# Designs tried in a protein design run: peptides against a protein of PDB entry 5Z08. Part 161

Target 1, 168 residues: chain A of PDB entry 5Z08
Amino acid sequence: RQKDEWAKKTSSLMKQLDWFIGEHLGAMLAAEELGGPVVGELMEIDPDDLSAGFNAHGKLKKATSQPDLDRRQRRIDDIWGPQDEQGQAHKRKRGADEALAASAEMRDLIEQLMNKLVEAGGDNSATYVEIPRESAAARFLVRSKVAMFHPNDARRLRLVDFGRDLDD
Target 2, 222 residues: chain B of PDB entry 5Z08
Amino acid sequence: GLPRLIDAIEEASKIPAKRRQTPIKPTIEKLTTHLYTHGASPDSLLRLADLLTLRNHLDQASLAAITRNLYPSSTVSDEVVLRFIGALGHGQLKPTLALQALFLRWLVMVYHLLENPGVLGQVYGVLFDLLDTAAIRPQLCHLLALVTRRKHVRPFRIQAILTLSRQTGGDPNLTGLLRVFKNYYPEIIVGDATKGRASAFKHPDPQWRQHLDEIQQRRSEA

## One batch from the design tools (peptide; made by RFdiffusion4, then SolubleMPNN)

Design b2_p18_6_s1 (from b2_p18_6, 8 letters changed)
Fold by OpenDDE base, seed 2:
Structure b2_p18_6_s1 (fold): chain B 168 residues (1-168), chain C 222 residues (1-222), chain A 18 residues (1-18)
Amino acid sequence: as target 1 above (168 residues)
Amino acid sequence: as target 2 above (222 residues)
Amino acid sequence: SREEQQALLDAFIQAVLE
């Protein structure tokens, strides 16, 4: 009975996670990979950038030449700017495709991390997944304190074992 | 008691209405009456949050009635909050936008009872990205107005609200949210598109608030 | 274990939400 309730709760949470990845996180991760805002990172707004003030359109008055602000603004303009119907459809489709790709990458990474944790049987050295690149997905999991990189190898990622730290 | 009523509704929720041997409406009425009189414990809130947010065979009127009577007798846990946040947005498995608006309204009305108000700050991005959804925007802006801290007021979010405000012809809820942002950064120019009427984000239901306070007072005396 | 997966998922959801 408790196992069945637990299995149902787990299944429900997995569905919620899958939904969250598909509906929200995938788009944000795709955003990060395209040079958008970092997911979950409080972007330190330089007080100096804020002190420059915002124009009537919410743009910084002083064109400080920081290329990253221009990319973010371009993306906001791409999301919210007047786009021709065809351009909006293509951008929406491309954005949807990128969000789907990011969602798939996150799902796959989580699955691999969970599988390795189960397979390791308590051996922390065996819980590492080899990642081909430091993806937005991998960075997100680390920032979220859900995963950690191997201290000596940034290509190896593991889940944080929350169960062991509670018993110590 | 309340747990037995929830048990009956949980079992009924697994069965299509046409295949139920007994009408569920009388049990829903008993539940809503009990909730109105005594409120819901944290454990009961979690179970009710699952009934409200997970896809089941309950009708929309029953779900709305439960939500309208969802008085916490105590605090609201992070888990309960996250169930409601996870139910927001577009998708075939999600609750209707009308029900989502009721959830957001509920979160506004119980905000002072959250065990950790910071949990909403953590999901701020998720909430903010839903501002384009017109059906939930009024309640969403109100919730964001409560949740917003200096750390959330970012240039990209300012620009996003300004752009959305222009596209919506100056939605007063967006103007209200920009005013909250301006409290943290006075230099924000709200522009001509936002010269319109700003929402004051008044309490959505004063009678509900009063009744909640009465339920909460009984707990302090027990 | 399934319990570990749930704890991980809970922690993940909690941490994703942090």
Scores: peptide ipSAE 0.022, ipTM 0.263, DockQ to the pose 0.177; fails the geometry check
Fold by OpenDDE base, seed 3:
Structure b2_p18_6_s1 (fold): chain B 168 residues (1-168), chain C 222 residues (1-222), chain A 18 residues (1-18)
Amino acid sequence: as target 1 above (168 residues)
Amino acid sequence: as target 2 above (222 residues)
Amino acid sequence: SREEQQALLDAFIQAVLE
């Protein structure tokens, strides 16, 4: 019974987190990745600026994790490509794709961090996830005091062990 | 000469790699060889700074190669410095964080050649606000260690570094920067979270320094 | 522990919602 309640509660929280990541955080992280304001700074984001840049209706297409090189090249092509109406539509679509990619990256990162925490069995050295890049997602987790970088290697990220602070 | 090589690269930078009639790599190699041998004049540095910092169709390897060979033959102007500073941070139009780290490293290595070192002090806040970016933090802390003066060591910045140090688990570069701050204000308590080994901010590339000195000496003899 | 994961998730959600 308690396991089932926990599973339901965890599932509900994961759904809420997934919703939050998908609906809000992903866009904010994408904005940060795109050179927008840092998530958690008082973004006087005019809702109109969000609405103008982030068309809410972009369906979750699984953006395959194209390497950072491809994203950059694509961005270059968007700047230097013909600024026709199709170019703006492509830019908006790309913003949505970036939000989806940021959402996916955040989800994957959280999953990896949680998995490593469970696998490590209390060994802090084993809790580190290797991150391919510093992402807005990684920075957000660190800024939120949920994760921390390895002191000597910014490519290694771990969850803050909140459980140890409860047992001490 | 160097200007003609830059012209060719500037023209190529406007065109996507897939649409170029000629490979740019041989021209980049000629440029980097020239830079390694003779360095870059102030005018050439400005043009190269624009190529490195402005969004164009050059590949990352080429940009990195140019940056690694960006030896000033003379001084570095404020304008050149500001191009690199303006390229820092997150943004669609900004260079990669890896390239930004190379720019910061370059600024560290050429700091003694700045026409006005005070220009970095004027943009101190911009640099300081980027400390949360882990990918550039090592080089950024090193640059800040060079640039920091008493006027920059403010209570809010002390607290910001202390907070960030706790959040990062005591990044040695932040500890190193706090040590620089402590030189101006000995009363700064570096909390237990910063008991880690502070970075000594040693020159990032002694060979590059030596080669730079050789290029600079040739100019003084001419 | 599962409780730690939930606490982390709760803390994360709370930290994100603040």
Scores: peptide ipSAE 0.020, ipTM 0.289, DockQ to the pose 0.024
Fold by OpenDDE base, seed 1:
Structure b2_p18_6_s1 (fold): chain B 168 residues (1-168), chain C 222 residues (1-222), chain A 18 residues (1-18)
Amino acid sequence: as target 1 above (168 residues)
Amino acid sequence: as target 2 above (222 residues)
Amino acid sequence: SREEQQALLDAFIQAVLE
């Protein structure tokens, strides 16, 4: 029963995270990779946009913020892309493709980090994922205090084990 | 005259201080006095740029003294500018970072006398890539603030400054440069990095400016 | 907010670590 409740809760959280990555975080990470504002430092993330995603019961509220994400992405594209009409259409498509790519990168990174944590069986030295570059995704996780770099190697990233820090 | 003084210093610069027959200091003092009084012609300025930027046996105090008195009597050529830009960065053949900072300061102070201000825009990338060098960053940011145009404000450079600003704990000079970028793209969200104190990039030496203006006025009257 | 992002991530991690 507890395992089933945990599995359901985990599944729900993973769905919420996947939604958040796809609908919000991916575009912001793409913007950061393109030299836009740093997620969580520079973006006035309207607390309402993040909070609108989750009700008091942890249920996804329908993101009313789809228009605002499109607006932000359009704004970035309008700033840095060609001013011609064809260029604007190409920019919008490119921006969408970059947001999808950033979303995929974040999902993959989280999956790798989680898999390594499970595989390590409590050995912190085995929980490191090798990252090819310091991506916006990796930086976001570190800024969010969810992940940390290896002290001697910035190419190695692991999840912060919040469970151990509570028992020590 | 100035050419003969430069000749003597060029010859002395080839010889280690311990092997010189005559002390160079009196000749350097004559040179700096002449430069302070009359400035340097374009030809003399180029020769002095070579003495300042190329590895030789001149001591750092002499090089700094020449740089502090390097008043152009006329315009500054692209060739002179490129000598100073080429002297920037890390390397065994490069001038000291302290001297490089003086060169950047000089370029800021003579920017209005450049024959072609666009030359600095052409080497913008070279200048920008040196922002991580703390010893020259203040003067480099000031120069970049003068040189920056819309074409130079690119996403990757915005991100690079933001990243470097975080790594440096919010260097006011980087914040100042970001404000310059924001003038071209008001929509740039600089967030907490702009909440900090930004450098105003004021003229680094008002007295030097005044003296330069006096030298330049004498040319217009001749 | 950064705090909300952190809270979401903390909740996620807590749920994954549990």
Scores: peptide ipSAE 0.019, ipTM 0.258, DockQ to the pose 0.013
Fold by OpenDDE base, seed 4:
Structure b2_p18_6_s1 (fold): chain B 168 residues (1-168), chain C 222 residues (1-222), chain A 18 residues (1-18)
Amino acid sequence: as target 1 above (168 residues)
Amino acid sequence: as target 2 above (222 residues)
Amino acid sequence: SREEQQALLDAFIQAVLE
């Protein structure tokens, strides 16, 4: 009974987390990766804002003033897309794609962290996931006190074991 | 101490092996043992970087042995990083490609100890332009995977990787790097060139990492 | 443990929703 209740609760929370990642967190993480504000400073980021990009201070750039990003996107579009007119639709699509990518990265990271925790069987030294880079997702988990970096290796991330703190 | 060992090796490096009064191998062994036990300070790292990257009369085995034991006891300065980056590529005055691969591997393994990780981002173009060099490509792709930020993911570089991937028959390291690029730009059409196995860019030497952690821990306790 | 994962997830959700 308790195991089933736990499984149901875990499943429910995972669904809520997945929803939160997809609906909110992904866009915020994408903004942070673009040099936007740290998650928590801007709670709502529109895909259009992501497409507009951010200045060095994390402030939203005016949509008109991104010639370099537009040049970059144009070059990508010139390489892979039809040359067609709709620059704004491509910008919105880009912002959405970035949010989706950030969401996928966060989901994958959480999955890896959880899998390592299960595989470690209580050995905290074995709970570290090797991350290829410090991402907005990784930083978010650390700021949220859900994960921690290895003290000597910023490429190693683990979930915080809250279970030990309850038994001590 | 370590400075005296470096002094002896520096002096020996100026002289061809056949003209040395004493064999250098015992001094190299003492150096590598010391490095393994205590690591290298920032100052010692700089001196060793010069020995490793500048043309001298040291044999390749000695240079490789030093590189394999080049544990930082502290941080790695920009100057040290730039010495290793400057040693990359083709040229008569540059280290062998085998040694360059060891340098890149070292940079991967000590990346978290860089005083300024951004220094590698500043020389990103130099690193990227060396991807055609097969002998260093695996380690270079791994380093680039760590260094790559959104600002580096340019259309011309995407195209360059795709082209090189086709030319190499889908090198897994290039596919791995392209996957990193795709994390910043999901719209990157991973055409047929990326249907292959991607490198996971795992830590090159877990034992080396563990030993580095032990050396670094001793510093934090001192 | 599964309980630890749940606690982590709860803490995460709570920390993110706050």
Scores: peptide ipSAE 0.022, ipTM 0.257, DockQ to the pose 0.022

Design b2_p18_6_s2 (from b2_p18_6, 7 letters changed)
Fold by OpenDDE base, seed 4:
Structure b2_p18_6_s2 (fold): chain B 168 residues (1-168), chain C 222 residues (1-222), chain A 18 residues (1-18)
Amino acid sequence: as target 1 above (168 residues)
Amino acid sequence: as target 2 above (222 residues)
Amino acid sequence: SLAEQRALLDAFIAAVLA
């Protein structure tokens, strides 16, 4: 009974996390990868806003109040970006594709980290996942204090096992 | 009355001490005496919170004296609480850390008079992120101990306290806060670095409590 | 909020690790 309730709660949380990754976090991670704001500074990035691009400071290029640099970049985007409705649709599609890619990367990374933790059977040295790059997803997990890099190798990432780290 | 005293102090607070025609100290003494005798209404509390938290030309001794005599005659509104929370942390426009510690101590002492204790739970993250500030940590841990609910006890916060406890050599206030967390999740293992004296978070000033109770009783009889 | 995001991740991890 308690195991079943726990399993149901776990399943519910996994569904909520998956939903959160797909609906919100993926777009924010994609924005960070595209040079946008760090996840947590801008909490609601519309995928449509990803298509507008970000300034050098990671702020969304809003139409009205862009500083001269943002006006220049918008002008560059206006000059060199496809100005037609098809070009805007293509930018929106690209933003959606980047959000989906970021969501997939985040899901995969979480899965790998979880699997390694289970497989390690208590050996903390065996809990590291090798990451090909320092992605927005990896950085987010570290900033969230959910994961940590190996002290001597930034290509190795592991989950913080709060249960064990509290025993030591 | 109290409103007129606040008016005079508000006007004086706009002017540097060297340019004031009259010393403000006698007016501050009248204010603190009035507050000690009668307490502050919700409206007066808000005005005083602005005087205490906003940058002005009042001296630190006067601000501390007002804070030490800031007895509510009634309840404490969310707006008053948020003024004090907004004044916390580092910055040129923020009050001194010594004054911030007095604000946190005050919030602890009036916690039972908050109109909505949940307001502190909503700003829990803001409070928690200030734990690295040593000057306010004792009062901050005490306030967090009162505010903490099951929803606030999260793995990342447990780890953050453990890390900070190791870095501080086992600050008793952090150990006390971890014990509060453990009340919600008994499985939290307090590592050897946190094996030490924990703060019991006793009332900061029993005499202040007694005097507050006397002020509050007079209101219930009126 | 970032806090809510962290809480969700922590809850997820806690649930999977339990």
Scores: peptide ipSAE 0.020, ipTM 0.289, DockQ to the pose 0.044
Fold by OpenDDE base, seed 2:
Structure b2_p18_6_s2 (fold): chain B 168 residues (1-168), chain C 222 residues (1-222), chain A 18 residues (1-18)
Amino acid sequence: as target 1 above (168 residues)
Amino acid sequence: as target 2 above (222 residues)
Amino acid sequence: SLAEQRALLDAFIAAVLA
């Protein structure tokens, strides 16, 4: 009975999480990956500020006139750039595709993290997922205190074990 | 009802304990029981925030008991948040640091119920400047870990945390906050002195969370 | 809201870990 209620609750939460990832989070993560605002920043980031990028000192890079704006920056301009009609449909589709990709990445990452946690059987050292890159998804999970990086290796991510503190 | 209990406590709070005609403890117990059972409406939260944050003649145990039972039945307004933030720091008119730590813990636990989480981002500087206050640092770091956005991760704040971390011998909470900063700026070198166990900033009270969820669920059904 | 999302994620993780 308790296991079934737990399973139902978990399933319900998974569905809600999946819905949330698909409907809301994916688009925000895609925006972050494209150089948009960090998920959870209600920053009125001036598009000009995003285009300028941030230097290592957290200062807005002055828009230096150099044309070699990285492909990612063009995608930002495509998302935030002037809404021309034909460009809107392609931009919407591209935005939707990026949101879907970000959603898929988040789902996959959560699944991997969960699987490793279950497989580890309580061994915290075995709970780390190796991530190919520090994605917006990974950063979001860490900011959300849902996941944490390995102290010595930012390529290793694990779920924060919320359960262990109940048994101690 | 809750408003009448608050009225009685407000009136009693104006009078020194030794001069009260009736003990306030039974009324506090009724209040805390009511809060535990039903939570506090936005209006009641504001009134209770004033009772908790303004200097009055209520004893610390009563204030702590109210704070521990301060379950929102709905959302938490910016005004309520700002009352608690305004109560932080050193000053003769401010609540005790122990009570401030409870307020910060409360803000952490109700963060998801804020009408505007951005309000905490607006007062980020005020919160950050209190990191040197050891008594509230654990809860403050936790709250900052929730509130921090890229706009807040400034070089001077990075340096301030690094400096304070060195001065404190690598406080795990500061290390935890610095890790949050590192999520925005991976190039931040968390020095060897910060090789210590960073705080994971886990939920401070899982039982409180569960009970809050039950109170919030009743609202969604009404 | 992001806070709701986090709460959902936390609740989810707590539920899965529980």
Scores: peptide ipSAE 0.019, ipTM 0.289, DockQ to the pose 0.083; fails the geometry check
Fold by OpenDDE base, seed 5:
Structure b2_p18_6_s2 (fold): chain B 168 residues (1-168), chain C 222 residues (1-222), chain A 18 residues (1-18)
Amino acid sequence: as target 1 above (168 residues)
Amino acid sequence: as target 2 above (222 residues)
Amino acid sequence: SLAEQRALLDAFIAAVLA
């Protein structure tokens, strides 16, 4: 009984996570990868500030006339802007493809992290996934306190063992 | 009595205004006066909910007048609640958005009289998915603020509110709802949207509340 | 574990909201 309720809740959570990744997070992660706002920090960004673009530190750049910033900002606007302009169809398709790719990367990363956690059988040292790059997905999971990097190796990512921390 | 007035209005509602033998307005006025004085029983509430939510030939002013005087004399059943929830959204068969806003306001004002407040939690998704509808958003956020429990605060809903808040330029009602969510998950960084004026979700009509309390007190004395 | 998934979800919520 308790296991079945657990399995149902688990399945429901995974479905909700999958939905969230597909419908929202993928696009935000894609925007971050393209030099858009950092997922989560977007919450502090005034809509007017979204137009100004972000520096390498995720801080709002002042609307400086630099053409390269305008290109990145246009990409953000192309990804997040209203669907109405005709010439954006190809850019929208590309943005959609990038969002799909980011969604797939996030799903895969979560799956790997969960699998390693299960396989480790309680050995925290065995729970690390090797990540090929510090992706927006990986950074998001760390910012979310869902995952943590190995203290000595930023290429190793693990889920935070919330099971232990909830008993404390 | 109230049942006879409802009968007359139900029959009139089936007929276009131009084809009615008698004006309905005097009967509506009698109904609203009766409702104001005595309230509506659970059975009468259900019948009135059907009149308010189902497509009929009643004019919008009459429907609004009934809704504004829809004082429960007792409790509000799940069935009555579900009639009003079922009337929400877009569609040719749905009531006007203005009337839907009045229904949501009514649900807020009678929330403490629901036989089962949990019924609103069961339809939480339906309510939440309507947040993009600007015309009903203020009352909808208020209702959601009352209904929201930890089980409803999900990542996708948090993100949906955040996205909608950005799109709306920080609607104070959405900010208010996010604050409710933050009570369940303190780690929710409601960004600069929370620096904005959040709605406090105060009672929408103190006079209506007072009059409702008077009607409810008469029941306890009978 | 459910606790882990709930925590993941909570953390995900926290992050999306951070």
Scores: peptide ipSAE 0.021, ipTM 0.275, DockQ to the pose 0.026; fails the geometry check
Fold by OpenDDE base, seed 3:
Structure b2_p18_6_s2 (fold): chain B 168 residues (1-168), chain C 222 residues (1-222), chain A 18 residues (1-18)
Amino acid sequence: as target 1 above (168 residues)
Amino acid sequence: as target 2 above (222 residues)
Amino acid sequence: SLAEQRALLDAFIAAVLA
């Protein structure tokens, strides 16, 4: 009974989470990855300032069209590029694709984190997932106090052990 | 128990060492032994944080010994964190820079036990403004590396860290922190002055970590 | 535990909806 109720509640929560990821969070995470505002926080940094990058003195570079612009810079240019109708349709499609990608990344990360928590059998040291990069998804989970980085390795992420905090 | 030991040390801390009727060292040793064996509860941590951060008549060796054995048995409250943060920097009423470095090291080692890790993010500016203090910079950079989020990576802080890196001849800890910034903004140019080896911000004390984990495990079994 | 995962998900949802 309790296991079934838990399974139902977990399933319900996962569905709600999946809905939230798909409908809202994915787009916001994609925007953050593209240099937009941090999810849940107003960025005081102008997106144009982010697109320009920073020089060796930490000053904003003038937006120089350097061809080898980092994948993020291309994304900013895609956000701020010419608003032609065809460009808007491509931009909307690309935005949708990035939102889908961010949603998939978030879902996968949550799944991995949950799986590791279950597999660890109470060993907190075994609950860490190796992440290839600090993604918007990973950062969001940390900001939300759902996950924590390993104190010595920002490539290792685990779920916050809420069970320990509830029994204490 | 631990509360009685803290009571005795609190009372002794009000009196200059030369005017104490009884040597405090045996009580400090009992305290540190207790802390090593059982850790400190949240309430005890707060009291100990006050003893460590407020000006009193305890000697530096005793304060350092307490700090080195300051194992949380549970979580670390915002209030405890704020006591240690408030003790940072220059001032006649503040702890020595050596002790402040131990506090920062402690915060790094217990970061995963904070009730609200966001509290450090709220005081990020206070921490960041202390980067010019060479004596605490290594531990401060390590703590900032843990605390830094995208919202903290601002143009003025990027400029500040780059400037300070140049002024210090490329301190590896500053280079390490700048790499953390670059993870949020890859377009940050780490100038040639920072081509040096960045600090990897490894755990300051693996043995201390292991012992902390043992103390924390006993809590989960209770 | 299953209860922990639920609390985590609840906290996550609460944090996301906040």
Scores: peptide ipSAE 0.018, ipTM 0.244, DockQ to the pose 0.046; fails the geometry check

